Peptides against a protein of PDB entry 5NXQ. Designs and how they scored, part 44

Target 1, 114 residues: chain A of PDB entry 5NXQ
Amino acid sequence: EIQIPVSMAAEEEYLRSKVLSELLTDTLENDGEMYGNENEVLAALNGAYDKALLRLFASACSDQNVEKALSLAHELKQDRALTAAVKISERAELPSLVKKINNIREARYEQQLK

## One batch from the design tools (peptide; aimed at target 1 K51 L54 C61 R80)

Design b2_p30_5_s1 (made by RFdiffusion4, then SolubleMPNN; from b2_p30_5, 9 letters changed)
Fold by OpenDDE base, seed 5:
Structure b2_p30_5_s1 (fold): chain B 114 residues (1-114), chain A 30 residues (1-30)
Amino acid sequence: as target 1 above (114 residues)
Amino acid sequence: MSDEEYQEAVELAKSADKRSLDEFADSLPV
């Protein structure tokens, strides 16, 4: 049985989910046809995308690569995913990363209020 | 404890931590 390293599997899933999300977004923007379930499909794709990113994020945290972890956190789309990243950072005992991710969350909240 | 034994213990600890963190990440709601 060929065991694919967890990191490689996570990267593959990330790329797959990213491509699908971009294709769906482009279709919605270009065709102007709103299908009634589009928002649900987009949400599901975003969920898969963020979940794949969080696996990469956890790997970066385990490697003590705070810079890579932070870069990945910036790519997260959902606030719930940022919350998950905080929890992972706490478990990894990276308080500096926790603070930086919370700053990302606060900045996004401020942008939504405008 | 030899230097080799120490390095093996460190690598084992890192591997265990990585697996635990990966499993934890998969358990979180997104």
Scores: peptide ipSAE 0.396, ipTM 0.693, DockQ to the pose 0.033
OpenDDE base, seeds 1, 2, 3, 4: peptide ipSAE 0.393, 0.370, 0.395, 0.394; ipTM 0.693, 0.725, 0.689, 0.691

Design b2_p30_5_s2 (made by RFdiffusion4, then SolubleMPNN; from b2_p30_5 with E3D F6Y E14A A15N E22D A26D)
Fold by OpenDDE base, seed 5:
Structure b2_p30_5_s2 (fold): chain B 114 residues (1-114), chain A 30 residues (1-30)
Amino acid sequence: as target 1 above (114 residues)
Amino acid sequence: MTDEQYQEAVELAANADPRSLDEFADSLPV
């Protein structure tokens, strides 16, 4: 059985989820008709997207590539995904990355309050 | 999933002893 590297599987899932999310967003913007399941589909796509990113994020942390990990964290959409990234960073013993991700979360909270 | 349920799930995942960081990442709810 060919074991696909976790990073490669994560990249494929990320790309798939990104494309589907973009297509769905474009459809919503153009047709304005919310299909009753659209919010559920969007949530599932966002979840899959962030899950794929977190796998890449974990790989970057394992490589001690803090710069790459931080760049990936900026691409995360959901706050829960940022929370997960913090937990991964803590597990990887990268306190500087923990601080930087918390700064991203705080910045997003401040933007939502405006 | 409520915020409380999410925090509980994250704590449960954090208390798990995965063999690798990738397995840990895969265990976290998103």
Scores: peptide ipSAE 0.431, ipTM 0.840, DockQ to the pose 0.056
OpenDDE base, seeds 1, 2, 3, 4: peptide ipSAE 0.428, 0.392, 0.422, 0.428; ipTM 0.841, 0.812, 0.826, 0.847

Design b2_p30_5_s3 (made by RFdiffusion4, then SolubleMPNN; from b2_p30_5 with T2S E3D F6Y E14K E22D A26D)
Fold by OpenDDE base, seed 1:
Structure b2_p30_5_s3 (fold): chain B 114 residues (1-114), chain A 30 residues (1-30)
Amino acid sequence: as target 1 above (114 residues)
Amino acid sequence: MSDEQYQEAVELAKAADPRSLDEFADSLPV
């Protein structure tokens, strides 16, 4: 079994998450009138996606890598996932990261109001 | 939406293994 270094594995997971985020966005933009069941599938997919990112986010917080953590937070789709990221940052005692993630949340709220 | 995209998200979720915050992060609603 080839042991991939932890740093390389984490980078690969981040890149994969970014690609998936782009694919999800494109799907949401290009899918016309989604049937009711398709919306449930999208919600489930977004949940699984954000859950994966939050695990990586927690790892970045554990490593005190605020820059990586913030980059991952930008890739989160759901507001509830950003809320989770705030809670993780608080638990990790990273108040600067908490502020930055709250700024992301505020920016998204402002975009929804336009 | 492709079943493949769903499977990729599931695999990403399985591959991500945080350390000190694992249990806490996993307990949060997403």
Scores: peptide ipSAE 0.483, ipTM 0.740, DockQ to the pose 0.211
OpenDDE base, seeds 2, 3, 4, 5: peptide ipSAE 0.477, 0.483, 0.481, 0.483; ipTM 0.824, 0.826, 0.824, 0.826

Design b2_p30_5_s4 (made by RFdiffusion4, then SolubleMPNN; from b2_p30_5 with E3D F6Y E11A E14A E22D A26D)
Fold by OpenDDE base, seed 2:
Structure b2_p30_5_s4 (fold): chain B 114 residues (1-114), chain A 30 residues (1-30)
Amino acid sequence: as target 1 above (114 residues)
Amino acid sequence: MTDEQYQEAVALAAAADPRSLDEFADSLPV
């Protein structure tokens, strides 16, 4: 069994989850027939997507690559995933990144209120 | 709690966690 490096496995999972999420979104937009489980499937895919991103995010934090970590945080879909990114940044002792991710969260809240 | 006190508490909690950052990340709810 070829052990794929964790970073490469995370990238593959991210790409897979991204493609599936985009395909499902396009299907929902094109075929207005919501199958009763489509929202659950989309939520599950978003969870897998964000989990894969958080692995990449943790790797970037380990490398102290704040710019890469921030770019990955912008790609996170769920607020709970941003919360996880904050916790990872705190654990990595990157307070500047914590502030930047909290700013992303605040901006998303303000957009939802409009 | 001051920002400094918060950072200290986070640092102490991080130091007490024997998990690697990747293992920690994988344990978080998403």
Scores: peptide ipSAE 0.514, ipTM 0.853, DockQ to the pose 0.034
OpenDDE base, seeds 1, 3, 4, 5: peptide ipSAE 0.503, 0.496, 0.509, 0.514; ipTM 0.768, 0.797, 0.853, 0.849; seed 1 fails the geometry check

Design b2_p30_6 (made by RFdiffusion4)
Pose (drawn by RFdiffusion4):
Structure b2_p30_6 (pose): chain A 114 residues (1-114), chain P 30 residues (1-30)
Amino acid sequence: as target 1 above (114 residues)
Amino acid sequence: SMVEEIEEETEEELEELVEELGEEIEEELE
């Protein structure tokens, strides 16, 4: 059976999680539950989404592509995932990227104050 | 709730993922 590189597999998992998360969110926001495990599936789905997105983020940091990495960070869902992205940026010694990601966290916190 | 347990587990996995990806980035920059 064909082996898939972890970097390439992460892109597909990100996109798949993104699609499935959007579909299941639309189902729960309009129709509610039908099968019985949708809430738990959506929670795991958003978790897999950020994890795959953080793997692409790390590849962008490894490639010193700060711009691509910031765009990936903007697509993150969990606030804890943004924290994980900051630590990956620090471990990659990209201080300019840390500041821009921390601006995202602060901006979201400002929405939390409204 | 089960949803809260999944979210807590995902937070832990994110913390582990940071260690893993940090080692990979260090190796690729060497």

Design b2_p30_6_s1 (made by RFdiffusion4, then SolubleMPNN; from b2_p30_6 with M2K E8K E9K T10E E28K L29K)
Fold by OpenDDE base, seed 4:
Structure b2_p30_6_s1 (fold): chain B 114 residues (1-114), chain A 30 residues (1-30)
Amino acid sequence: as target 1 above (114 residues)
Amino acid sequence: SKVEEIEKKEEEELEELVEELGEEIEEKKE
């Protein structure tokens, strides 16, 4: 059986999750319609989005493409996903990337405090 | 809440994912 390469599968899932997450977010922000389950759906979609992105991130790390990996990290939505990215970077032995991702986390923390 | 349950499940999945991806990265380095 022919298997789709992991990177291609990850890209497909990322794009799908990205579109759906953005669509739902925009709808809720613009229309303000809540039917009781939108937050649950959004949480699930955001999770799927970040997981898919992390697979792409790991692929970039495997290629030792720090620039691409960092760009992908900036696209992560949840702090827990950034934490996962740090852990992956550590396993990849990319300390410079670890520092840069932690800087992203710190910047977001500061924004939340404002 | 359902959202909290989703978040908890996601945390567990992320831990598993990190391990999976980490192992793959380490294998490629060898």
Scores: peptide ipSAE 0.554, ipTM 0.906, DockQ to the pose 0.787
OpenDDE base, seeds 1, 2, 3, 5: peptide ipSAE 0.553, 0.553, 0.550, 0.553; ipTM 0.907, 0.907, 0.906, 0.907

Design b2_p30_6_s2 (made by RFdiffusion4, then SolubleMPNN; from b2_p30_6 with E5K T10N E11N E27K E28K L29K E30S)
Fold by OpenDDE base, seed 4:
Structure b2_p30_6_s2 (fold): chain B 114 residues (1-114), chain A 30 residues (1-30)
Amino acid sequence: as target 1 above (114 residues)
Amino acid sequence: SMVEKIEEENNEELEELVEELGEEIEKKKS
């Protein structure tokens, strides 16, 4: 089991998780080899990344900064994280943002169908 | 599998995070 520490500084954690997630992804794509735990690491990193990003997202929602919130939502990787963003947007009473995030989800669904 | 367990844990933690962040938003908004 892989445990990734989550910093109280959401921005720092986001950046760290982003870098590590991208690095691992690139490594897997370039090497094309698995050494046993890469998928576990990736799953953990993706989770941590999205969670950190959601904290930033929620902060933007609290500030009523819809543009920033939407930009952050675009950076979310997992569909479940987008769902989380929708729920947060609902709690923030930002229906326009809810719609826009759902559009992101729908667009990704379409990409999966292709 | 271990990956499935990690993903399940992530899902649970996301639910908790949503509630946490939602409460914070509502508190700040009130």
Scores: peptide ipSAE 0.539, ipTM 0.904, DockQ to the pose 0.734
OpenDDE base, seeds 1, 2, 3, 5: peptide ipSAE 0.536, 0.532, 0.534, 0.536; ipTM 0.906, 0.905, 0.904, 0.906; seed 1 fails the geometry check

Design b2_p30_6_s3 (made by RFdiffusion4, then SolubleMPNN; from b2_p30_6, 13 letters changed)
Fold by OpenDDE base, seed 3:
Structure b2_p30_6_s3 (fold): chain B 114 residues (1-114), chain A 30 residues (1-30)
Amino acid sequence: as target 1 above (114 residues)
Amino acid sequence: SKVAEIQAENDKELDKLVEELGEEIKEKKK
């Protein structure tokens, strides 16, 4: 069996999950509610998407590339995934990144309150 | 609900992922 580097595998899964998630979301937003298990499918896809993205995020952290890591964090969809990114940043001992990601979370909280 | 179950599973997987990736980062930093 051919072993694919973790980073490459993460990129592939991220791109695949991103495309599928965007297509489904776009359909729901523009063509109305689908009948069936669309919410279940979307939850599963978003989960896969964020997990793949977090692997890329961790890679950026390991490279001490804070700007790239932050850019990736902005692409995370779920609050739980942002929390995961904070925890990873803490393990990477990147306090500036921790603060910036927490700011992202706070901003999203404020948006929900509006 | 089924959605809630999926999300709960995702949460567990995220916790595992944090531990795995965190340990990898720490080892690389050493």
Scores: peptide ipSAE 0.548, ipTM 0.913, DockQ to the pose 0.842
OpenDDE base, seeds 1, 2, 4, 5: peptide ipSAE 0.546, 0.547, 0.542, 0.546; ipTM 0.912, 0.912, 0.911, 0.912

Design b2_p30_6_s4 (made by RFdiffusion4, then SolubleMPNN; from b2_p30_6 with E5K E8K T10N E11D E26K E28K L29K)
Fold by OpenDDE base, seed 3:
Structure b2_p30_6_s4 (fold): chain B 114 residues (1-114), chain A 30 residues (1-30)
Amino acid sequence: as target 1 above (114 residues)
Amino acid sequence: SMVEKIEKENDEELEELVEELGEEIKEKKE
C-alpha cells in the first residue's frame, strides 16, 4: 500500500472538499435545491473541509508560521472550527494568534447580528 | 434533523481532532 505523507494527505483532502463544497454552494445559490438533500451534503462537506483545513492550520502552528496559520483560519467556514483553531493555538502557545482568531469570530458574530 | 445530527458529529470529531493536533504540537515544542 502506498503511504502518503500526512501533510500531503491533509492538503489533498482539503482541496477535494473545498472544490466540492464550492460547487454545491454555487448550485444552491444559483439554482436552489435539486434533490432535497443538499443541506445534508453541504453540512458534511463543510465539516470535512474545516477538519482538513485545521490539520494544515496545526502544521502551520507547529512551524511557528503565525501568518500562514492566520490565513488558514480566515478560510474556516464554521464557528466551531474557529473555536477549534483557538484551542489549537493555545496549545501551541501562540497568544497573538489566539487574539487574532478571536477577532475573526467576533467579526463574524457582528455580521450575523446585522 | 439529519443536518443537526451531522453537525453534532462534527462537534465531536472536532473535539477529538483538537486533542490529537494539540498533543502533536506540544510534543514538538518540548
Scores: peptide ipSAE 0.533, ipTM 0.906, DockQ to the pose 0.831
OpenDDE base, seeds 1, 2, 4, 5: peptide ipSAE 0.533, 0.532, 0.532, 0.530; ipTM 0.906, 0.905, 0.905, 0.905; seed 4 fails the geometry check

Design b2_p30_7 (made by RFdiffusion4)
Pose (drawn by RFdiffusion4):
Structure b2_p30_7 (pose): chain A 114 residues (1-114), chain P 30 residues (1-30)
Amino acid sequence: as target 1 above (114 residues)
Amino acid sequence: EEEEEFEEELQEIVDEAEELIEEKREEEEE
């Protein structure tokens, strides 16, 4: 059976999780539950989404592509995932990227104050 | 409990990302 590189597999998992999360969120926001495990599936789905996105983020940092990495960080869902992205940026010694990611966290916190 | 488990999973991703950065820096030095 064909082996898939972790970097390439992360892109597909990100996209899949993005599609499935959007579909299941639309189901829960309009029709509610039908099968019985949608809430737990959506929670695991958003978790897999950010994890795959953090792997692509690490690849962008390894490639010193700060711009691509910032765009990936903007697509993150969990605030805790943004924290993980900051740590990855620090471990990649990209201080300029840390500041821009921390601006995203602060901006979201500002929406939390409204 | 679920929040802690998720944070642990995120930390594993941070550790994996550190190994990936180190491997890439070693390839550039070669």

Design b2_p30_7_s1 (made by RFdiffusion4, then SolubleMPNN; from b2_p30_7, 15 letters changed)
Fold by OpenDDE base, seed 1:
Structure b2_p30_7_s1 (fold): chain B 114 residues (1-114), chain A 30 residues (1-30)
Amino acid sequence: as target 1 above (114 residues)
Amino acid sequence: SAAAAYDEELEKVVEEAEELIEKAKEEKEE
């Protein structure tokens, strides 16, 4: 059976998840609750979004494309996803990327403390 | 919990990524 390249599948899922996540976020900000489970739906969408991004991130790391990988990491929404990105970066032996992603995490922590 | 389940899912993504990276390294070294 012919398999779709991982990167292509990830790109499609990323785009789909990105659009849905953004639309839902905008709706919640403007209209509030739609069906009473918006937070759960948003969490699920964000999860799918980050998962798709991580696959793209992995591809970038495999290509040793640090700039692309870092750009993708900035788009990650959840801290747990950033943690995953760090693990991937470590395996890819990209210590500079590890440091930069950790800086992203620290910056987000500081924002939460304000 | 849902969070724990998702953590496991992310771990699978990490494992897939590691396999991809290792494969790429091997191909580059050949």
Scores: peptide ipSAE 0.538, ipTM 0.899, DockQ to the pose 0.830
OpenDDE base, seeds 2, 3, 4, 5: peptide ipSAE 0.532, 0.534, 0.534, 0.536; ipTM 0.897, 0.897, 0.898, 0.898

Design b2_p30_7_s2 (made by RFdiffusion4, then SolubleMPNN; from b2_p30_7, 14 letters changed)
Fold by OpenDDE base, seed 1:
Structure b2_p30_7_s2 (fold): chain B 114 residues (1-114), chain A 30 residues (1-30)
Amino acid sequence: as target 1 above (114 residues)
Amino acid sequence: AAEEEYEEELEKVVEEAAKLIEEAKKKKEE
């Protein structure tokens, strides 16, 4: 059995899930045809994407690379994933990152209200 | 149910991250 570093595996999964999520999103936007499980597939892909991204985020936090971590947080799609990122940031004892991620969440909330 | 299951998966990722961070801190302190 070949052991692959966690960060490399996470990056591969992130890239794969990102591409698939974008392709599906584009297809739905362009074709407008939703027959059955497209929403479920999209949700699953988005979930996998955020999960993989969070692992990359964790790696950045472990390196105390706040700038990289913040950049990754901006790429997160779901609010619950941002919540997870906040929790990770707290464990990493990076209060500045916590504040910045919460600002991202607040900004998204405001956008949803418009 | 699926949403709750995914939240549990996210929590597992958080815990994995916490372990990674703690290990990194230990190595830095050594």
Scores: peptide ipSAE 0.609, ipTM 0.923, DockQ to the pose 0.918
OpenDDE base, seeds 2, 3, 4, 5: peptide ipSAE 0.607, 0.608, 0.606, 0.608; ipTM 0.922, 0.922, 0.922, 0.923

Design b2_p30_7_s3 (made by RFdiffusion4, then SolubleMPNN; from b2_p30_7, 17 letters changed)
Fold by OpenDDE base, seed 1:
Structure b2_p30_7_s3 (fold): chain B 114 residues (1-114), chain A 30 residues (1-30)
Amino acid sequence: as target 1 above (114 residues)
Amino acid sequence: SAAAAEEAELEKVVEEAEKLIEEARKKKLE
């Protein structure tokens, strides 16, 4: 059995999920049509995307690469994924990163209120 | 629910991350 490094597998999944998520989003925005399951499909794609990103994020944290980790966190789509990133950062004992990710969350909350 | 399933998957990712981080620390100490 061929063992693929976690980071490589995550990168592949991230890229694939990113492309699909973007394509679906663009399609929905352009067509203005919503069929019964399209939101669910988009959510599923976003979930896969964020999951892949979080694995990359974890790798960055393990390398103590805070700047890379923060950059990846900005690419996360769902709040629940940001929450997961905070948990990972805490476990990595990176309090500065925790604060920065929480700032991202707060900024998104403020945007939703407008 | 789909939301619950996703949350469970995220928890798994967090657990994987924890292991990765711990292994990295272990290697650094060796």
Scores: peptide ipSAE 0.515, ipTM 0.898, DockQ to the pose 0.908
OpenDDE base, seeds 2, 3, 4, 5: peptide ipSAE 0.515, 0.513, 0.515, 0.512; ipTM 0.897, 0.897, 0.897, 0.897; seed 5 fails the geometry check

Design b2_p30_7_s4 (made by RFdiffusion4, then SolubleMPNN; from b2_p30_7, 10 letters changed)
Fold by OpenDDE base, seed 3:
Order: C-alpha cells, then sequence, then structure tokens
Structure b2_p30_7_s4 (fold): chain B 114 residues (1-114), chain A 30 residues (1-30)
C-alpha cells in the first residue's frame, strides 16, 4: 500500500470538496431549480470542505505561514470552522492571526445583520 | 444528529492540528 503524505491527502480532499461544492452552488444559481435534497447535499459538502480546509490551515500554522493561514481562513464557510481555526491559531501561538480571524467572524456577523 | 457528528469531526481535526503543530515545534527546537 502506497503511503500518501498527510499534507497531500488533505489537499486532495480539499480540492475534491471545493470542486463539488462549487459545482453544486453553480447549478443552483444558474438553473434556479432546487431538488428536495440539494440543500442537504450542499450542507454536507460544505462541512467536508471546511474540514479539509482546516487541515490545510493547520499545516500553514505549523509552518508559521501566517499569510497563507489567513488566506485559508477567509475561504472557510461556516462560523464553527472559523472557531476551530481560532483554536488552532491559539495552539500555534499566533495571536495576530487569532485577532484577524476574529475580525473575519465579526465582519460576517455584521453582514448577516444587514 | 448530523450536526453533532460534524461538530465532533471538527473537534477531531483540531486535535490532529494541535498534534501536528506540537510535533513541528519540537522539531524546530532540536
Amino acid sequence: as target 1 above (114 residues)
Amino acid sequence: SAAEKEEKELEEVVEEAEELIEEKKEEEEE
């Protein structure tokens, strides 16, 4: 059995989840047709997407690559995933990144209030 | 529930991340 590096596996899962999520989103936006389970499928895909993205985020944090980590955090879709990113950033002892991610969360809250 | 399962999966990812970060810190300090 060929052992694939963890980082490569995470990237593969991210790309796969991203593509599937984007395809489904585009279909809903362009066709204007929603089937009975499409929202559920999208939610599941978003979960997998964020999970994969968080693994990449963790890798970036471990490399002390704050800019890459921040870029990845912006791509997270769910608030709970941002919360997870904060926890990872705290463990990585990156307080500046923690603040920036919290700013992302606050900005999203403000947008939801409008 | 599905939501609970997803939350647990995220927690597992955080734990994996913490382990990775700690291992790399130790390697850099050596």
Scores: peptide ipSAE 0.405, ipTM 0.850, DockQ to the pose 0.796
OpenDDE base, seeds 1, 2, 4, 5: peptide ipSAE 0.405, 0.404, 0.403, 0.403; ipTM 0.850, 0.849, 0.848, 0.850; seed 1 fails the geometry check

Design b2_p30_8 (made by RFdiffusion4)
Pose (drawn by RFdiffusion4):
Structure b2_p30_8 (pose): chain A 114 residues (1-114), chain P 30 residues (1-30)
Amino acid sequence: as target 1 above (114 residues)
Amino acid sequence: EEEEEEEEKEEFLEEAEEIIEEWEEEVEEE
């Protein structure tokens, strides 16, 4: 059976999780539960979404592509995932990227104060 | 020099994946 590179597999998993998460969120916001495990599936789905997105973020940092990495960070869902992205940026010694990601966290926190 | 740069990139990606796994375990614990 064909082996898939982890980097390439992360992109497909990101997109799949993004599609499935959007569909299941629309189901729960309008119709509610039908099968019985939608809430847990959506939670695991947002977890796999950010994990795959952090892997692509690490590849962008390994390639010194700060701009691509910032765009990937913006697509993150969990605030804790933004924190993980900051640690990956620090490990990659990209201080300019740390500041811009921390601006995203501060901006979301400002929405939390409204 | 090219082989050392490739080894450094592989080490970074391994340690970045460890950060991701730690984060995932923390999120699943809550």

Design b2_p30_8_s1 (made by RFdiffusion4, then SolubleMPNN; from b2_p30_8, 8 letters changed)
Fold by OpenDDE base, seed 4:
Structure b2_p30_8_s1 (fold): chain B 114 residues (1-114), chain A 30 residues (1-30)
Amino acid sequence: as target 1 above (114 residues)
Amino acid sequence: EEEEEEEEKQKLLEEMEKIIEEMEKEMEEE
């Protein structure tokens, strides 16, 4: 059985989740009529998107590619996903990346307070 | 040496996957 490299599987899932997230965002902006579980469907899709993105982030951390990892962290939507990215960066022993991701999180909190 | 580095990398990726699974579990409890 050809084991697909975890990185390729993560890239495919990220691209799929990204396209679905964009399509649903566009549908919400244009049609305004998602059925009464709109928020649940959006939460599930954002969760799937962030999960796929975190796998790419984990791969970048394992390669010690701090610049790629930071770029991926900027694309994370949920605060819980940024928290997971911090934990991943700590496990990878990347303290500079931990600090940079915490700065992203702090900047988002400051934007929500305005 | 290269085999040990790949085994360490694989263990690190498995630990990172557990962190991602914990985040997913927190989402299902909300």
Scores: peptide ipSAE 0.497, ipTM 0.879, DockQ to the pose 0.799
OpenDDE base, seeds 1, 2, 3, 5: peptide ipSAE 0.494, 0.495, 0.496, 0.497; ipTM 0.878, 0.878, 0.878, 0.879

Design b2_p30_8_s2 (made by RFdiffusion4, then SolubleMPNN; from b2_p30_8, 13 letters changed)
Fold by OpenDDE base, seed 3:
Structure b2_p30_8_s2 (fold): chain B 114 residues (1-114), chain A 30 residues (1-30)
Amino acid sequence: as target 1 above (114 residues)
Amino acid sequence: SAAEEEKKKEELLKEMEKIIEEMQKEVEAE
């Protein structure tokens, strides 16, 4: 069995999930329908996408690379994923990153309110 | 020790993975 480094595995999963999520989104935008479970499939793909991103995020945090971690956090789609990112940042003892991610969450809340 | 630091990093990543898995459980529960 071939052992793949965690960081490489995370990158691979991210790229795969990103492509699939984008393809599904584009399909829905152009065709409007698929097989009746489009929303469920999209949610699952978005979940996989954020999960993959969070693994990259965790890796960046473990490297104490705050700028990279923050960049990745901006790519997260779901609020629950941002919440997870905050928890990861706290565990990594990166309070500045915690603050910045909370700012991202607040900004998104403001957008939803408008 | 470089080896010790690497092990520490791996343990940290394992802990973070648990946080990620908890998020996944929430998605599946909806």
Scores: peptide ipSAE 0.424, ipTM 0.843, DockQ to the pose 0.824
OpenDDE base, seeds 1, 2, 4, 5: peptide ipSAE 0.421, 0.421, 0.421, 0.421; ipTM 0.840, 0.840, 0.841, 0.841

Design b2_p30_8_s3 (made by RFdiffusion4, then SolubleMPNN; from b2_p30_8, 11 letters changed)
Fold by OpenDDE base, seed 4:
Parts: sequence; C-alpha cells; structure tokens
Structure b2_p30_8_s3 (fold): chain B 114 residues (1-114), chain A 30 residues (1-30)
Amino acid sequence: as target 1 above (114 residues)
Amino acid sequence: SSAEEEEKKEKLLEEMEKIIEEWQKEVEAE
C-alpha cells in the first residue's frame, strides 16, 4: 500500500476545509440565510479546519521549522486548538515556540476583553 | 544515520497525531 505523506494529506484537507469555512462564514455574514443548524455546521467546519492545520503544524515542528509552525498557529481559530499546538510544541521540545503560542493566546484573550 | 532520523521523525509524528486525536475527542464531547 502506498503511504501518502502526512504533509500532503494535511495540505489537501486544509485547503478543502479552509474554502468551506470561508464560504460558510461569508454566507452567514452577508446573507444570513442558513439552516437552523448553521452553528453546528460552522463548528464542524472550524474543527476540521483546525485539525488540518494542527497536522501541518505537527509536520513543521517535526522539521524544526519554528517560523513556519508559528505562522500556522496564527491561523488556528479555536483556543483549544492553540492548546493542542502547545502540547505538540512541547513534545517537539521547542520551548521558544511554546512561549510564542502562549503569547498568541494571551493576545486573543486581551482582545476579547475589549 | 538517516534511517534512524527518519524513524525518530515518524515516531514523533505518531505521538503528535495522538495529541490531535485527543483534542478532537475533547471538542466532540462538548
């Protein structure tokens, strides 16, 4: 059986999830004509999106590419996804990245308070 | 060796995948 590289599979899923997430978001913001389960659909899409990003993030960490990993972390939508990214960074033994991701989380918390 | 490095990388990625799976389960449980 041919094994597809994790990075390639993740990229495909990321692109798909990103497009769907953006389309749904735009529809909700501009038209508001969605089904009663629009929040559940959005959550599911966001989950898939972040999952794909986390796989890309893991790949970047495995390559010791801190800058790429950090850029991917900025694209994560859910706070709990950032927490997962921290755990991944810790496993990869990248303490500088852990600190940077925690800074992202803190910044988002501050923005939410304003 | 290159083979050893690749094996280590593979194991690392597997462990990271487990972290992602755990995260996903937590999200789905809400």
Scores: peptide ipSAE 0.587, ipTM 0.919, DockQ to the pose 0.761
OpenDDE base, seeds 1, 2, 3, 5: peptide ipSAE 0.585, 0.586, 0.586, 0.587; ipTM 0.918, 0.918, 0.919, 0.919

Design b2_p30_8_s4 (made by RFdiffusion4, then SolubleMPNN; from b2_p30_8, 11 letters changed; failed a check: too like the target's own chain)
Amino acid sequence: SSAEEERRKKELLEEMEEIIEEEQEEAEEE

